Peptides against a protein of PDB entry 3T6J. Designs and how they scored, part 313

Target 1, 375 residues: chain A of PDB entry 3T6J
Amino acid sequence: PIVESYIGFIESYRDPFGSRGEFEGFVAVVNKAMSAKFERLVASAEQLLKELPWPPTFEKDKFLTPDFTSLDVLTFAGSGIPAGINIPNYDDLRQTEGFKNVSLGNVLAVAYATQREKLTFLEEDDKDLYILWKGPSFDVQVGLHELLGHGSGKLFVQDEKGAFNFDQETVINPETGEQIQSWYRSGETWDSKFSTIASSYEECRAESVGLYLCLHPQVLEIFGFEGADAEDVIYVNWLNMVRAGLLALEFYTPEAFNWRQAHMQARFVILRVLLEAGEGLVTITPTTGSDGRPDARVRLDRSKIRSVGKPALERFLRRLQVLKSTGDVAGGRALYEGYATVTDAPPECFLTLRDTVLLRKESRKLIVQPNTRLE
Target 2, 372 residues: chain A of PDB entry 3T6J as posed
Amino acid sequence: PIVESYIGFIESYRDPFGSRGEFEGFVAVVNKAMSAKFERLVASAEQLLKELPWPPTFEKDKFLTPDFTSLDVLTFAGSGIPAGINIPNYDDLRQTEGFKNVSLGNVLAVAYREKLTFLEEDDKDLYILWKGPSFDVQVGLHALLGHGSGKLFVQDEKGAFNFDQETVINPETGEQIQSWYRSGETWDSKFSTIASSYEECRAESVGLYLCLHPQVLEIFGFEGADAEDVIYVNWLNMVRAGLLALEFYTPEAFNWRQAHMQARFVILRVLLEAGEGLVTITPTTGSDGRPDARVRLDRSKIRSVGKPALERFLRRLQVLKSTGDVAGGRALYEGYATVTDAPPECFLTLRDTVLLRKESRKLIVQPNTRLE

## One batch from the design tools (peptide; made by RFdiffusion4, then SolubleMPNN)

Design b2_p28_2_s4 (from b2_p28_2, 11 letters changed)
Fold by OpenDDE base, seed 2:
Formats: C-alpha cells, sequence, structure tokens
Structure b2_p28_2_s4 (fold): chain B 375 residues (1-375), chain A 28 residues (1-28)
C-alpha cells in the first residue's frame, strides 16, 4: 500500500491568535479509487477557479496543480480528526509553491453514519433524502472546500524591496470601485493580521466556496451526478450547511462571548448570511418535540437556492475574499464578527435556540481508529 | 495481496460534522 503521513505543528485552530500550530500527526493508507475521483476535480480546478465570484486579479496569478489524495487514516494524533486537509497553511507558499489536498475518507465514512430517528432539526420529508445523499454531498463539499476553497484567492503583497505583486494602477477593488488601498507588507501573514478570526474566517470562506461551486453543473458531473440526483446532492449539501449552522450554537459560550470551534462558527455565519437573504430561503421554526420539550426545524426552500441563496452567498463570499486579499483586518473583522454575533434578538432568538440545541445534543462521537490485516 | 482496515467504529453521534476537532477560538 501507499502510505502517507504528516507530523508537526500544523493547524492553528487552538491558538487564540491563530498563529501557533498544534502538534498533530497521522499515518494513513492511500485509497486509490477515491483518489482517482478527486483527480478529476483537480483536472478541472483551473477552470473552476474562474467561476469564483472575484476578479482574476484577486485570484492566484498562476494555478499550480496540486496533489489530491484520499486517505484512510490508521492513526491520528491531535485534538480532532478532520475530513479534509489543505497544506501548507501559509498562503504565500500556496501561491508560489503549491499545495497538497487530502481527504480522510474513512473519517468521512464514519460521519455518514446517521440513524433516521436520531436525526434532529429536519423536517420528516427531508430526512430520507438527507440520509441518502449525505455521503455524496460531503464528498463534493470537502473536495471543493479543500481544493477550491483553501486553494483559491490571492494575497496582495508588498515585498521587502517595495515591489507589489499586483498592479496598483489597474487593479480595482470590486466592492469599493477604487484602487487597492491596503495590502500585506513584508513579514505580515494572513494569520498575523487577522489573528483571532483568521481560522474561522478562512473556514467560512472555504465552506462558502463549496456551497457556491456545488451549484455548477460541471462539479456535479465530476462527482458522477446528473439530473435529479445532482439537484438532490445540491439540496442536501445546502440543507446540511444550514442545519450545521444551527447545531453550531452548541459551540458558542455566551458567558465568554466566544466560539470553541472554528468550523462551527463558520457554519453559523453562513446560516446568518442565508437567513439575511430572506424570501423564505431558510426558516428555523421552534417546535415542541414528541417528548413535550422544545425542538426546532430547519427548512430550506430548494427552489430558492439559486435565485436567493446563490446571490447572497456570492456577495458575501466576494467580500470575504476582497477583505482577505487586501489585508483589511478592520473591515474583515467587522463583517465576520457581525455575522458571528449570537444574541437573543427576534426573530431568530438564537440564544433561545441554543438552549434547544443543547437540549437535543447528542453524545460526542467516538472514533476507534482501525488496524489492518492482510488478505 | 490487499490491506484491509479493521476495528473501525464510530458511535454515539448521529449528527453531521465532517470536521471532528476540539479546536478553540477565543477572542481576547
Amino acid sequence: as target 1 above (375 residues)
Amino acid sequence: MRFVLTDEVASTVYGVDPYLDETVGVEP
């Protein structure tokens, strides 16, 4: 078998300032069959990058074809096991040297295990569809998240010699209509500038890329979905995200006004964006469960994903990227923290919903890491 | 000859989260 591993100080999610990596390591076996699937996505990556909602001037100057491998994890040491990885985490290196994408296939498979009777916050009519397409939609989302999410976008930089990696005279900020007024100076990085919000912000951007690009027919085709199946995969992917945004409230600590999980914070932000879009796209309804206790239902109108959801996400995603590219920390923080704020304000009453989420909370998932045998 | 994964078990959670980490994001 082909064995891959990594070890070192890699992910900075546990650093309050988003700078210091946590010591992590894994040993995994390459899943050749699943890797081949992601290679098709890689082959289309350069073209798909052009579909992202920012000007080419805000995208990498040159696409560097990455490796994308599906791995079955044998052992993992760290605070958690991700479904996907994009490394290195240094944007400058991603731009100039390239990157490696990894899907942890057996971790995803574990995440697919869902019992219908235990599935919370969905309408009954959505549960079977959700269960059916959860796995396939995850494959799509993770692939896009890693390859075209983390793997996309340009940082505007002025180097130590004063040279810019962009044309100051011609590049226009699509949000302001003006020339670029901020950038990263020598020694400044994404993490150093955006600090406490860097990890969650980037995850939000990557998740948003996934949702946005999964609407593209070519993406679904790459993953082998067409017609009604493709539409169901799209619907379930979006439904999963809005549900995740509600579930995310578990990871908010009201007393400290902070989030304990970067991805969950990101998912809540996306939920807020889609709720703000209005027009009946997303509805969260408090209910009473069969046990007589508080419950809730998340509804997503599939007919409004493209007409309402996509434009809202497009605008938001573009703003995320522009603020990231220009190193506009003040603007980025204002935007992101605005959506990440949890209050009990009507109509959503998120703090009240949080109580419901906690009431319906499931036990923490336990993953028993595998051994191998020879056949 | 093929290597087969064994002893793979997941339990207790039926929700969907592809990122099973315990990361902490704290604002100062």
Scores: peptide ipSAE 0.028, ipTM 0.567, DockQ to the pose 0.189; fails the geometry check
Fold by OpenDDE base, seed 4:
Structure b2_p28_2_s4 (fold): chain B 375 residues (1-375), chain A 28 residues (1-28)
Amino acid sequence: as target 1 above (375 residues)
Amino acid sequence: MRFVLTDEVASTVYGVDPYLDETVGVEP
């Protein structure tokens, strides 16, 4: 078998300031079959990058073919085991030297197991579909998230010699219509500038890229979905995200006004964006469970994903990228924290919903790695 | 190579976050 490993201070999710890396390491075996799917995605990456909702001037100057490998993790040393990784975590290196993507396939496989009776917050009519397509939709989302999410976008930089990696005279900020007024200076990084929101913000961007690009027919074709199956995968992917946004409330601490999990915060933000879009795209309805206690249902109108959801996500995603590219911390923080704010304001009453979420909290998620055999 | 979850372990996995990591903040 082909063995891959990495080790070091890599992810900064556990740093409140988003800067200090946590020691992490893994040993994994390459899954050749699954890697082949991601290779097809890589082959289309250059084209798909052009579909992202920002000007080419905000994208990497030169496409660098990345690596994308599916890995079966034998051992993982760290505080958590992700399903996908994009490294390095330095945006400047990503755009100049390239990057590697990995999908931790066996981690994803664990996510496929869902018990219908324990599946919370979905309409009954959606449960079977959700169970059926959760796995495949995750494959799509993770692939897009890593490759075209984390792997996309440009940081505007002024180097130590005063040179810019963009034309100050011609590049226009699509949100303001003005020339670029902010950038990263020498020594400044994404994490150093955006600090407390950096991790969650970036995850939100990557998740949004996944949702946005999964609507592209070519993406579904790459993953082997056509016709009704493709539409179902799209639906379930979006449904999973909006559900995750509700579930995310578990990881909000009202007393401290903070989020404890970067990805969950990101998913809540996306939920807020899609709720803001209105027009019946997303509906969260408080209900009463069979046990007589509070419950809730999330409904996503699949017929409005493209007409309502996509435009909303497009605008939001573009704003995320523009603010990231320009190093506009003030604007970025205002935008992101605005959507990340949790109040009990009607109609959603998120703090009240949080109580429901906590009441319906799922069991501890366990990933057990020792059950490995050669077949 | 295949990873296999036992029934006992599998029963505890209801909705795995594909991007699961350790929480950063303090829970009350």
Scores: peptide ipSAE 0.019, ipTM 0.541, DockQ to the pose 0.121
Fold by OpenDDE base, seed 3:
Structure b2_p28_2_s4 (fold): chain B 375 residues (1-375), chain A 28 residues (1-28)
Amino acid sequence: as target 1 above (375 residues)
Amino acid sequence: MRFVLTDEVASTVYGVDPYLDETVGVEP
């Protein structure tokens, strides 16, 4: 229908255990023009899924064509309005019954109002480019994040009858070279097993998929970007992610060793992965602002995205998926929490950087009820 | 149809998706 709505307990970001949904609801109108781009992405999804860095045995057995619609939200009730949604939030249902994706298009448009003078932590040379391409890069990232991020991967399951949804004798763990040694048993879910890290881990996987696949020319073409524009969109998308990883420190509570935002934690993890890759790919430099107080600059070397960034992300993303598929909570937690750890160790000194981030943070903003106009 | 962000709000109960607004935290 042209009018879309849902209501219920949907997202579990506010649950420390990632299980209890927050009540939310919306009414929205389909944006046909924007939806067309996502439809093209859906049409390419089956092929693009093959580009993900895990064996087909770790991907869904059957491609289930999802719905993907751009929505202009008229009203949204909840603690936060997402940029995109992938439902249901049950991996077992996603792989057996399918899923629906939505992009909240007019929410994304709000981000385009960033003022240059308030744009923190970027090099001056990047600011104009960032402002120009932030919006378009968001469209790409959200589309990939929802459709090919949340919509990808298989959980290995043993059902109540003892049957496996994978061949135990032939499926090999690409990380270990061994047969699969762990899986989800009847009644076990992603959230129940991975618990406190489940939401953030999944967001990290989805964000990583976005970064990884946005490098594919076909993806950019689907969104209408070619040549230099496509490269700029890629650059800004990656730049935005590493910047977000720095900004994420605001949502870390050192005293409790706790993250308060699943997406931001995910982005910090990605930043750590890309920093670990080294070779000058990402550089965070403490500086002094014009006010004489601490500041920082994030630099992303465009020329190293494919040569350094992509391989690093590939390895990381594969590990995320393998651990997720096999229900390896111990391994998954070790990996994810390792990258999510915030210390003041050199060279990054993240706790010190956190102080800088807090010093430079903007006031929290609210989205007000949208305006409807005839144009 | 467009959303508008307020310049300064001190609300902790409402937020924007972290894709758009890095100032939004979720408290358990």
Scores: peptide ipSAE 0.020, ipTM 0.591, DockQ to the pose 0.140
Fold by OpenDDE base, seed 5:
Structure b2_p28_2_s4 (fold): chain B 375 residues (1-375), chain A 28 residues (1-28)
Amino acid sequence: as target 1 above (375 residues)
Amino acid sequence: MRFVLTDEVASTVYGVDPYLDETVGVEP
């Protein structure tokens, strides 16, 4: 078997400023079969990057082919276990030196073990599809999230010598119609500029890329889905995201007006974006459970994913990228925090929904080191 | 030749969260 490991100061989620890495390590075995799918995704990455909703001038100048493998984790030491990883965690290095992607396959597999009776906040008609396609949709989402999410987008930089990595005279900001007016100066990084929102903002961008690109037929083909199966995978992927946005409320602290988990905040933001799109795309309905206590249902109209959801996500994702590329912290913060705001305003009444989420939440589980055998 | 994992225990939040991060502050 092929064994992979990493050890060091890697993820910065525990740093409030998103800069300092936590000491982390894992040992894993390569899942060759799943890795082959990701390799096909890598082979298509350069073309798929062109499908992202920003001008080529806001994309990396050169595509650097990364490694992408699926890993079965034997042991993981750290405060958080991801489903996927894109490293290095420095955008400047990603742009110039390249990156590596991994999917932690057996971590995803653990997530698939949800029992139907314990599946919260979904309509009954969606539960069977959700259970069936959650796994496959996760594979798609993680692959896109890591490779084309974290692996996409250009930062406009002025180096120490005063040179720009973009043409100031010709590059136009698609949101303003004007020339680029802000950029990263020498010594400035994504994390240093966007600070407290950097991690969540980037996760939101990456998740949005996943949702957006999973609509592309080539992506589903790479993962072996066609016809009705492909459509179901798309539907479940989007459904999972909007559900996750609701579940995310657990990780909001009203008293402090802050979030305690970057990915969950990101998912809530996406939910807000899709709710704002309107037209019946996403509906959250408070209900009463069989136990007589508060419950809720999330509905996603699959027929409106492409007509309503995609355009909304396109606009939002473009704005995220433009603000990121230009280092527009004020604009980026205003946009992101606007969608990340949790109030009890109608119609959603998110603070009330939070109470429901807390009521229905499951206890956090522990991942236990597995036993292994050679076959 | 491959390793086969045995005696796995489910550990995800809500059974769907693939990112098991520790609780950390994300301030505005």
Scores: peptide ipSAE 0.027, ipTM 0.554, DockQ to the pose 0.168; fails the geometry check

Design b2_p28_3_s1 (from b2_p28_3, 15 letters changed)
Fold by OpenDDE base, seed 4:
Structure b2_p28_3_s1 (fold): chain B 375 residues (1-375), chain A 28 residues (1-28)
Amino acid sequence: as target 1 above (375 residues)
Amino acid sequence: MRYVLTDEVASTVVAPDFLMGLVHAELP
């Protein structure tokens, strides 16, 4: 088998300031079959990057073809096992030197292995479809998230010599209509500037890219889905995200006004964005479970994904990118924390829903790290 | 030569709850 490994102080998710890396390492084997799909995605990446909702001036100047492989993890040392990885974790290096993407395929398999009877917060009519397509939709989402999410966008930088990596005279901020007013100075990084929101913000951006680009026919084709199957994959991907946004409430601590998990915070933010879009796109309805206790149902109107969801996400995603590119911490924080705020305000009453989420919390899964044998 | 994943336990990791969704380890 082709073996891949990495080790070091890599991810900073556990650092409240997003700066200090946690020691992490893994050994994995390449899943060739799934990797082939990701290679096709890589082959289309340059074109797909143009589909992202920001001006080319906010995208990387030069496309650098990355590696992208699906990995089956044999052993993982760290506080948590990711479903996907994009490295290095330095934007400046990503845009100048390139990057590598991996999907941890067998980790994803654990994530989507859910029994129907234990599947919470979905309409009955969606459960079978969700179970059927959750795996495939995850593959799509992870691929897009890593490659075109984390792998996209440009940071505006002034180097130590005072030179800019963008034309100050011609580049226009699409949100303000003005010239670029802020950028990263020498020594400043994404994490150093955005600090406490950096991780979650970036995850939100990457997740949003996934949702946005999964609507593109070429993407689904790359993964082998066409026609009704493609539409179902799209639907389930979006449905999974909005459901995840509800589930995310588990990771909010009201007493501290704090999120304990960056990805879950990101998913909640996306849920809020899609709820804000209105028009019946997303509905969360408190219900009573068969046990007589509080429950909830998330409904996504598939017919409104493109007409309502896409435009809302487009606008939001563009704002995320523009604020990131320009190093506008104040604007970025205002935007992101605004959507990340959890209150009990109607109609959603998220704090009340949180109680429901906690009540319906699924059992923690165990990941058994496998061995290999020769056949 | 073919390799196959086995059901034998190399190690057991308690999965964090956030794996119920998607967890991506990526920050630029």
Scores: peptide ipSAE 0.034, ipTM 0.555, DockQ to the pose 0.376; fails the geometry check
Fold by OpenDDE base, seed 3:
Structure b2_p28_3_s1 (fold): chain B 375 residues (1-375), chain A 28 residues (1-28)
Amino acid sequence: as target 1 above (375 residues)
Amino acid sequence: MRYVLTDEVASTVVAPDFLMGLVHAELP
């Protein structure tokens, strides 16, 4: 229908255990033009899933074609409005029944109304490019994040009858080279097993899928980008992510050693992964602002995205998926919390950078719900 | 006839900082 809505207990971000959904609801109208792009992405999804850095045995056995629609939100009731939605939030149902993807298009448009002079933590030479391509790159990221991020991967399950949804004798863990040693038992879910890290971990996986697959020419073509424009979209998408990882520090509470935002934690983790890759891919440089107070600059070397960034992200993303598939909570927690740890250790000195981030914090934006007119 | 938004830039995603746990947030 041209008007879409949902209501109920949907997102569990507010639950410390990632299990209890927040009651939310929206009314939105279909953006046909953008939806057409997502339909093309859906048409390519089965093939693009094969490009993900895990064996087919760790991917869904059967591709279930989802719905994907771009929506302009008229009203949203909840603690916050997402840019994208993938429902249901149950991995088992996603595997067996399918899923629906939604991009909240007009939410994205408002988020990018940042004035050039207020754009923090970017090199001056990147600002105009960033402003130009932030929106388009975000559309790409959202599409990939929802459809191929949240919509990808298999959970290894033993059902109530003791049957496995994978061949224990032939399926090999690509990280260990061994047979599968762990799985989800009957009644166990992603959220129940991974608990406190489940939401952020999944967001990190989805974001990583976006960054990884946005490098694929077919993806950019689907969204209408070719040549130099495609490369700029890629660059800005990656640049936006590393910048977001720095901005994410706002949502870390040092005193409690915890994160307040699942997506922000995820973005910080990705930043850490890309920093760890080294070789000058990402550089965060403390600076002094024009006001004489602390500032910082994030630099992403465009020429190293494919040579350094992609391999690093590939390895990380594969590990995320393998640990998720096998229900290896200990391994998953060790990996994820390791990258999510915020210290003041050199060279990054993230706690010090956090102070800079807070100092340069922008005023909180307000959500305004639009009306419609007939044309 | 089609319906169009009166304001193309009408909705901003803001993640509240005051929640006890992880909160619903916008993509970067």
Scores: peptide ipSAE 0.031, ipTM 0.514, DockQ to the pose 0.219; fails the geometry check
Fold by OpenDDE base, seed 1:
Structure b2_p28_3_s1 (fold): chain B 375 residues (1-375), chain A 28 residues (1-28)
Amino acid sequence: as target 1 above (375 residues)
Amino acid sequence: MRYVLTDEVASTVVAPDFLMGLVHAELP
């Protein structure tokens, strides 16, 4: 088998300031079959990047073809096991040197192992569809998230010599209609500048890219989905994200007004964006479970994904990127923290919903370290 | 020739932060 490993200070999710990496490492085996799917996505990446909702001036000047490999993890040392990785975690290096993507396929498989009767917060009529397509939809989402999410966007930089990597006279901020007014100075990085929100913000951007681009016909084709299957994959991907946004409330600590998990915070933000879009796109309904205790249902109107969801996500995603590119920390923080705020305000009453989420919390899954056999 | 993952003679690992990565959790 092809064995891959990495070790070092890599992910900063445990750093309150989002800058210092946690020491982690893994040993994994390459899943060739799944890797081939991601290679097809890589082959289309340059074209798909053009579909992102920002001007080319906010995209990388040159596409650097990355590697994308699916890995089956044999062992992982760290505080948590990711489902996907995009490295290095330095945006400047991603722009100039390139990056590598990996999907930890068997980690996802563990996450997928949910019994129908234990599947919370979904309508009964969605459960079977969700169970059927969550795996495929996750593959799509992970691929897009890592490759075209983390792998996209340009940071505007002024180097030590005072030179800009963009034309100050001609590049226009699509949100303001004005020239670029802020950028990264020499020595400034995404993490250093955006600090406490950097990780979650970036994850939110990447997740949003996934949701947005999964609507593109070529994406589903690359993954081998057509017709009704493609539509179901799209629906389940969006449904999963909305559900995840609700589940995310577990990772919010009201007393400290903080989030304990960057990805879950990101998913909550996306939920808030889609709820804000209104028009019945997303509905969260408190209910009473069969046990007489509080429950909830999340509903996503499939027919409104493209008409309501996509435009809302497009605007949001563009704003995320523009603020990131320009190093506008104030604007970025205002935007992101605004959506990340958890209150008990109607109609959602998120703090109350959090209680419901906690009440319905299942035991944490145990990850069993696998062995391999030759067949 | 292919390698197949198996839980035969596997060890259980507790992952307190299972959702640290891009995992769409079905658990709160």
Scores: peptide ipSAE 0.018, ipTM 0.531, DockQ to the pose 0.279; fails the geometry check
Fold by OpenDDE base, seed 5:
Structure b2_p28_3_s1 (fold): chain B 375 residues (1-375), chain A 28 residues (1-28)
Amino acid sequence: as target 1 above (375 residues)
Amino acid sequence: MRYVLTDEVASTVVAPDFLMGLVHAELP
């Protein structure tokens, strides 16, 4: 077997300022079969990057082909085990030196092993489809999230010598129609500037990239899906995201007005974006469970994903990228925190829904070291 | 080799900032 390990101060999710990494480490075995799928995605990455909803001037000047490997984790030391990893997190290094992607395949597999009877907040008609395609859709999402999410976008920088990595006279901000008014100065980083929202914001961008690009037939083909199967994978991927946005409420602390998990905050933001799109794309309906207690159902109209969902996500994702590229912390914070705000305002009544989410909360899953068998 | 894990973890996709070490080895 091919063994892979990493160790270091890597993820900053536990730092309130998003700057200090938690000490983490893992030992894993390469899953060759799944890695081959990601290699195909890597081979198409340069072309797929062009499909992202921002001008080429806001994309990296040069595509650096990354490594992408699926790993079966044997042991992981840290506060939480990710589904995927894109390293390094330093955007400047990603632009100049490249990056590596990994998918923690067996972690995903465990996360997807939900019994039908325990699957919350879905319509009955969606449950079987969800169970069938959750795994495959997650593979697609993780691949896109890591490779084309975290691996995309340019930061506008003025170096220590005063030189810009963009043409100030010709580059236009697509949101304002004006020249670029802000950038990163020497010593400024994504994390240092965006601070408390940096991690969640970036995760939201990456998740949004996944949803947006999974709509492309080429992406589905890379993962081996065509026709009705491809459409089902798309549907389940989007359905999973909107469901996750609801589940995210567990990780919100109303008393402190804060989020305890960056990815879940990101998923809630996406849910809010898709709800804002309206037109019946996403509907959350409070219900009563068989036990007579509060429940809820999330409905996604698959026929409106492309017509309503995609345009909404496109606009949102472009704004995320533009604000990130320009180092516009004020604008970025206003946008992101706006969507991350949890209130009890109608029609959604998210604080009330949170109570329902907590009521229906599943027991915390413990990841234990896997058993290895020689077959 | 088959790997069996027990419980579901909330899927988190993580982008590490500071990697101290990464090792790849193929065992014979």
Scores: peptide ipSAE 0.019, ipTM 0.412, DockQ to the pose 0.057; fails the geometry check

